# Peptides against a protein of PDB entry 8HF1: the designs that were tried, part 300

Target 1, 320 residues: chain A of PDB entry 8HF1
Amino acid sequence: NVMLYATKPTEVMVSFPHQEQVLTVTRLISAEIEKFYVSLDLMNIGVQPIRRSKSLQCLRDPSKKSFVKQLFNDFLYQMKEYGIYAASIAIISLIVEFDIKRRQAETLSVKLMHRTALTLCEKIRHLLVQKLQDMTYDDDDDNVNTEEVIMNFSTPKVQRFLMSLKVSFADKDPKDICCLVFVERRYTCKCIYGLLLNYIQSTPELRNVLTPQFMVGRNNISPDFESVLERKWQKSAIQQFRDGNANLMICSSVLEEGIDVQACNHVFILDPVKTFNMYVQSKGRARTTEAKFVLFTADKEREKTIQQIYQYRKAHNDIA

## One batch from the design tools (peptide; made by RFdiffusion4, then SolubleMPNN)

Design b2_p29_5_s1 (from b2_p29_5, 14 letters changed)
Fold by OpenDDE base, seed 1:
Structure b2_p29_5_s1 (fold): chain B 320 residues (1-320), chain A 29 residues (1-29)
Amino acid sequence: as target 1 above (320 residues)
Amino acid sequence: DEIEKELEEMLKEDEAFNAANPLRPPYTD
């Protein structure tokens, strides 16, 4: 029971201005996705045969159209919340997912739907990479992975997060670092992981300091589709983090499911804390007084966030 | 209130961090 430990980590708030990226490419991508939704609604996919062992989700959406829309909506959210650089990584996760679904398609119509979605993702990836190249001298894909490109094409939230990591961990001993980064969405874990790999590689002060790993929460939508591979990956990632082979873990709602992660000296909450349970569980991983619990908030939500933290601290003290 | 005091310190730390770590100008077309 995480509540049994009177954990008093140092709570830190990092505010960031809410700035919409006014880029033609983001508007173009959004319009292409909306156009694709209209086309998707016109596609005759038919009713897929319900196998008796299919998850509750397969029962709710026999056409799998809602799942396709969900993935693109999650991508649009990531592009808005984390910026174009993060979006260029996030789109790769959609490409992988749609390619798997295309190969696993039971009907030609479903195969074609996933092929069309995949083609759109490839177009989006090209548009994003081309825009990142506006700051590069050479057409080489590796030149987009500089600290400068990452920072300039990231939202203020992600910039503050990266700056907070650099300030917290520059030139430290890797053995003294045990860091958790919480994000809300499953695909955000992979996106932020890829972003951090590139940022760490481009930042000399962090290259030999931070070794990131990620852990994806169980898919609440289809727990049965958590591949044996994903479960093996989760176990391996947790084990690497326990063994000290990784010292930064990006995770979603997995800790709500009672995964026993070791005590950490840094906990970053990249997305808004939505529940008291999330607050207590995430804060309960920072077990020492020297541990930092870092919350990120938009300036517009700063007052509301402060009031929410006040209520959560009060409620936690009343139960302790 | 002890909580209010801790929150005031947290606000000051945020302001200090923001001042020490300026954001890059947003890339615009």
Scores: peptide ipSAE 0.583, ipTM 0.939, DockQ to the pose 0.762
Fold by OpenDDE base, seed 3:
Structure b2_p29_5_s1 (fold): chain B 320 residues (1-320), chain A 29 residues (1-29)
Amino acid sequence: as target 1 above (320 residues)
Amino acid sequence: DEIEKELEEMLKEDEAFNAANPLRPPYTD
């Protein structure tokens, strides 16, 4: 019977203008990725040896080419949705992934494919960093991590998110903070984590107040394919959040998989809520007194978002 | 209804937040 006094969290909507960042560098990067896709389609990587892994489920491992395209499509999405600063962090994750795949390549053709992808990522990284340096007087890579550079090279969505964090948590006791940030995509967790580390370090009012961590979703790929390093890191991140050594957790759909995360006082939904189940499950993590559930919406989608929240609240009240 | 009133309050809070926290213009070429 303890379920009855679940104080409904205060639902907050934060709107932002849908402005696409019109930069020459973003157009150049998109064009370079499109040229790479044409070259990738022409690459003969040979017949991949069917790894007779006994489980029929492994037959759906997308072709090595489709995986490369997926990573670049995810990067393009992150650059569009979060901006150039976030993209400069996201590209490092692609560099690491393609270097691992290059080293693990069983054939020279597959090794060459991943090497070509890696060379493109290094070029993209250089273009992004060079553009971030346009606001800096010094050519030092460290000067790109200022609050000003982060804010000016972030989308309105990310700016509103960072402002919402600053307003919510400036000069608070770290012990009074238990924050979840939900994102749709696994790679967005790492990107937003790196962005938050740099933003917190550049923002005095958040220094020693927020300690972020992230959780990478277990790929629905069998737990056998998770690297021992990824599993150790996930366990460590969850434990740090449970012990209060981290007070902000960035996660994807992982929390739907029954990770017992503590009752939080803040839940931020950075990406659009797509389903009633996602709404109920994420809102259901905001369980403390005065808990806030914060949604972000583009101004263009504001009316549609309000109508969707109305429907979700009505449906939730009919089940409760 | 009660939900409509809560949504009207949420809209007013969004407007107040936006007024109090102006966006930095994104860097443009």
Scores: peptide ipSAE 0.580, ipTM 0.939, DockQ to the pose 0.779
Fold by OpenDDE base, seed 2:
Structure b2_p29_5_s1 (fold): chain B 320 residues (1-320), chain A 29 residues (1-29)
Amino acid sequence: as target 1 above (320 residues)
Amino acid sequence: DEIEKELEEMLKEDEAFNAANPLRPPYTD
């Protein structure tokens, strides 16, 4: 088993304070989404034909309403966990998805539901961008993509992550970098990818050093709902990473089941490691002699994280 | 324990990293 004989990577822990961004805009957005849920529950979209998807794993309520609520709940999570800058990127993914669903709507009622969701996303985007502009002198949307704006509107977790990337990769040869970034949620891959693109472009020491890509694991979405475009993008992203045209890959935890990703010298776990399998599999991607495996933890969970790492290391040594 | 020693070094490295890389104060209203 190639994983058992791999050089153990150096494990690094990066702690961050649990600071909630106390912004009126985040409270306003949450309240607007809650009002929307009340309105959504009152919408009569008619009886939707239950497409019996044969795949047992779609625990996603096939209800078009439940899917809309899930997207907004995932957005609210991203806004809380990563900050309003990441949220300004995350909302674009919702806009795109609701526009597609609006165009694909078989009924007027479903079309109107997705249109209402889209209008809310556009309002949320405006509120977020307007708040990011509070630090800019110019009303131009492009001026919000500075290192200063990104850092000030990111959570301490994201700030520590970006600082860890800067310290790890400043002025390095791009060819010497093979980095994985693991995140828990599918939609987090997209927003962290967009955030990293803007951060790298605004950070001279990382400009032309890091070329990010993202991939979403196949298992989180029934193959029936994964667009041909998403599958094409995923294949292209993996190929770019294999060819060295991308040297940083953001991926959801579902990489477990058979994405043949090359041996990496850096693995970042942005979200908490929840399982021993996730620990072993993600750590097992850091296979070079000087490989680093970086974990992020809240200060309040630091002791619990250390105890969990101890248990995982012990259990891994018993299997190795 | 070797694991305990490695965890103590991880804690020192975290403290050193945090000291060398201060957080920006969160933007507030």
Scores: peptide ipSAE 0.580, ipTM 0.939, DockQ to the pose 0.748
Fold by OpenDDE base, seed 5:
Structure b2_p29_5_s1 (fold): chain B 320 residues (1-320), chain A 29 residues (1-29)
Amino acid sequence: as target 1 above (320 residues)
Amino acid sequence: DEIEKELEEMLKEDEAFNAANPLRPPYTD
């Protein structure tokens, strides 16, 4: 019995400076969201009919206000962590969600609440796109999707991630690539997917090399809130990745719970590794002989990250 | 320790990658 020593993937760390984006537009957007929260708290939407959907979440926010705040808080996080270019994509997901909620509203007060949220998202989108246009000579919306605009309006973390992809995959055969990108949050999957589509299209060395897909973990919170369309899309995305029609899959950490993803040659962890299980499971997806496991860390957290990797490697060797 | 040596190599690779791939200065107003 040759114990196939699972070829330990080469672990790579990519550090990036912790730079806060000092943009007037980000401060303005944050201030507009805070003003909206004050207005939202003052809105009388009445007693919402408790839809007896068996999902415990419909019980937690009878006002549906906390859900609205959650979406904007997730947007603010994405704007801070990934930059204003990523935020311009992330806001579209909020626009779509609030338009659906506005159309599905059972009461006029709830309809008006979602309409007000939607109007704020449209204003935020305009402010973001206008700022992206500062690097473009032409007012054409399509000119904001250049490699230069993407790179300049992305955080150092995202810039390092994109550079790492370019260095790793430039001019390679797409069949030789099986890449996973792990992110913490569900909404980050869609945001990074949209960013990667535009970056790959603007980068000739990657355009015919990388075909991205994303997989949002099932909302453990309510299978009823996953549209039949989202569930069909997730199944299709997994199948495309299995069939080799996509070679890069963006995943939330919920892949830990048993999505049978193929053995990959590249695994990128965009967000900090928080648990030993996450480390072992994500690293355990990098199963080829030349597999790479890439971690991203802020310079300020570099030492702590190294110490954590040491502990995880030691604990993994003690179990193996 | 073998793990410490592998981590020192990983730190050197990070420094080399960062030197070879300079960041753009953050866009400021």
Scores: peptide ipSAE 0.597, ipTM 0.943, DockQ to the pose 0.769

Design b2_p29_5_s2 (from b2_p29_5, 12 letters changed)
Fold by OpenDDE base, seed 5:
Structure b2_p29_5_s2 (fold): chain B 320 residues (1-320), chain A 29 residues (1-29)
Amino acid sequence: as target 1 above (320 residues)
Amino acid sequence: DEIEKEIEEMLKEDERYNKEHPLKPPYTD
């Protein structure tokens, strides 16, 4: 019995103040989305031809309105949880998705619905970019992608995350870094990836150190709707991370699906750990010598987080 | 408890980190 002394990673908690960003732009965007929901509910889209694609999701909303609302609700969540800079990236994903859905629309009414959603996303993008430009002193430098803009328009959670990356990885050899970043939601992977690309490019100490990639979980509910492009991209992203061409991987709940990710020296949990399985599996990826397992928690949730960590550690020791 | 001790150390380290790395005040209108 080789008790594989699983080198227990050093667990680190990083707390952040729970400050809601009270921005007029955030309130305006939320109000525009709510106004759009009222308009969307009044839209007569008719009985859509049920494409007999066996996916259970197509059966839930014959009008396809629920999918539109889900995307905007996911955007509102990202804007609240990560800030308006992250939201400026997240809205691009909605623009792309609604443009695809607009082109794939089988009826004029569905085409119009997706066009109206797209127009709202373009308005939201303009409002976000305009607000990001309020910190650019020089009219000529349209570059809203500075470290200062990213930090000032990010939530305290994202600021702590970016600072933790800078402290952990500044001026290190890229080969010595194998980092995982866990997020709860599929769309957050793309949003945080875009944010990290801009942050790394604006931060000299990280520019040649961190090469981020992301991995979107397989939508277990409809593997058939994984675009051939998404599957190719996921396979390429995993391969780049295995080959060391990427040294930071942003993941959603993908580890629960048994994706074989290599042993890492850093694991960041950006969103709250909700399950014992997520705790064990994510912590179980921090297997190198001196590996760190970093949890982010709001000050308000600190006590609850500590109690949960205690229970998870106890349960893990009882199984090990 | 060993777990409680490890958690107390983790809390002290968080307090130290927060003191050494103050957040930028959130942007306000």
Scores: peptide ipSAE 0.480, ipTM 0.915, DockQ to the pose 0.802
Fold by OpenDDE base, seed 4:
Structure b2_p29_5_s2 (fold): chain B 320 residues (1-320), chain A 29 residues (1-29)
Amino acid sequence: as target 1 above (320 residues)
Amino acid sequence: DEIEKEIEEMLKEDERYNKEHPLKPPYTD
């Protein structure tokens, strides 16, 4: 029972300015996705047999237009919340997903739909990479994966997160580090993982110090659609983290799914804590007084976040 | 309240951290 080890970690709040990146490329990408939605609505993919069961089943068919829109909406969210650099990684996950679905398509119309989505993703990827190259002075250094590029094309939240990692873990022994990073969305785990790999590789003080891994939550809506590969990856990622082969784990709501991760010295909550259960479960992974529980909040939401922290601390003290 | 004091300390630490670690301005066109 996670509640019994009430060693209160040190709670840290890190505020960041709510600054929207107003870039022409983000507007262009949004407009291209909107144009694609219009074209997608006009596509005749055939009448898929409406299995009459509950409204959520319409989202269960991975070949449906709604799922394609969900992936692009999730991408747009990641671009807004984490920035252009994170978006350049997030788009790769869409490319992989649409290529798989294109190959699995039983009909020419569904195959064409996924091909059109894939072509748009490749265009978006090119636009993002080209914009990241605006900071590369030398035409020969195709490496947009520098600390400077990552920081400049990341949102204030991501900048604060990366700086907090650097300050917390610079030149430390990898064995002394056990870190959890909680994110809200499944696809954010992969995006932040890719961002961290590049950031760690570009940051000498974190090279050979942090070894990130990610764990995607089980799709509670359709565990049957979770690929055998994803389940194998989750088991392997957890095992690597338990064995100390990875010392930073990025996860989405995994603790709510009953996945027992070891006690950690650092717990970062990158996205807003929405529930008391999430607060208690994530905080309950920081089992020492020396452990840090770090919350990120936008300045505009600071007061609301403080009130929530107060309520959660009070409720936790009343139960402990 | 003890919780209020802990929150005030947390806020002061956040302000200190923000001063010590300035953000890069977001890249703008």
Scores: peptide ipSAE 0.495, ipTM 0.919, DockQ to the pose 0.772
Fold by OpenDDE base, seed 1:
Structure b2_p29_5_s2 (fold): chain B 320 residues (1-320), chain A 29 residues (1-29)
Amino acid sequence: as target 1 above (320 residues)
Amino acid sequence: DEIEKEIEEMLKEDERYNKEHPLKPPYTD
């Protein structure tokens, strides 16, 4: 029972300015996705055979168009919430997904639809990488993975998060670190993981200190193949985190379902806390008084976040 | 109340942290 831990962690709030990145590239990408949606709506892919595969996905999108739109909407969200650097990593996940879907396509029309989506993702990737290169004099793709590029092309939230990691973990013994990072969306786990790998590699004070892993919750929507790979990855990631081979775990809120992760000394909530259960369960992973529970909030949402924290603390005290 | 006091301390710590760790200006075109 996560509620029964008598030791309250130190709650920390980190505010950040709500700044929309007004980049021409971001507007261009949004416009290209909108044009693609118009084209996608005009595509006649016919009636798709309902495979009796136990995946709830086949029941939700008989046209397979809604899933394509969902992935691009999730990408647009990540680009807005985390910035164009995180978006350059997030787009790779879409490329992989659409390439799998293109290969698995039962009809030429569906194959063409996923191919068109893939072509758009490659264009978006190129536009993002080219914009990241504006700070680099060298055409080498590896040169975009510097601390400076990561920080300048990340949203204030991500900048505050990275700074909080650097301040919290610079030059510490890796064995003394047990960190959880909670994010709302499944795809955010992968892009923040990739961002952290590059940031840690570019930041000397965090090199060999932080070893990140990510865990994707059980999504009943994933294809059977992805669900097997994800289950294998999840088991491996949990085991590495238990064995101390990883000391930072990025996870979506689906860890609420009782994944046995050890008590951690740091818990970061990168996205807004939407439910009391998420608050209690994530906070209940920080089991010592020395443990930190860090919340990130936009300045515009600061008052609302404070009221929500007050209500959650009060409700938690009334149940404990 | 005790919760309000803890929130006020959390707010002061956030202001301190923000002052000690200024953000880089967002990249603009």
Scores: peptide ipSAE 0.496, ipTM 0.919, DockQ to the pose 0.763
Fold by OpenDDE base, seed 2:
Structure b2_p29_5_s2 (fold): chain B 320 residues (1-320), chain A 29 residues (1-29)
Amino acid sequence: as target 1 above (320 residues)
Amino acid sequence: DEIEKEIEEMLKEDERYNKEHPLKPPYTD
């Protein structure tokens, strides 16, 4: 009988100003990636043997070049959408991926391609870290992980998100928190997870309150060796969240994949709600009596977001 | 409309939240 009185979650919209970080470093990084794409297009990697994987999920073995471009495009998106602090974490994921692909390279030309990509990522990481150090008096890399540095080098969206976490969870009992954070992209889960670890560690009011974890959707998992590690990580992450060893879970589109997560008291939608299904499923996770469902929107898109929320609420009421 | 009223309340709360929690401008060169 208690399931029938699913109290509607309180829907909250948090607007943020559309302020682009006007940094010379971001323009330099974008220009270096564009130069790299020109070089990459000129690289002769030869005819790649078509591995006939028997699994009919021939996800088009993305041409080894198209996969490299996808990773850098996802990085550029994260740098733009979340800021240079988030980008300094996101670039590490590219470094790891390109080092794995370099080691797994079957040909010298493919090995060289991944090595060139890796060298660019190392240069980008150095440029980002050096820029984060502009706010620090000491050359020590550890000094860039302060609340002040994180906030000042994050986009207004990420600042609003972090402030909303601090306001919502400061000095609360960890057992009373069950939080979901939805992001659009798979790589954003890892990036925001790393950012949250550093933010929580630098914020005394959250340090012993929030224990974050992340999971990514299975459909976005490359069938390679990473897919086995990621599947193990996902199972562990979900189990930690179910056992209460983690109380904040960062997710990309996992609800569409039938991952059953417990009822939560907070649901944050960090990226725009693109589908009615995502709205209903994510809102449907906020099922406690005091549940909050928080949406983030740019001021320039506020009217469009309001119209979309209206349509989604109307459509949800017509189905219920 | 009930949905319109809920949206108006949500908008007022957003404006209140923005006033109570001012953003620092992102670091610039």
Scores: peptide ipSAE 0.491, ipTM 0.918, DockQ to the pose 0.788

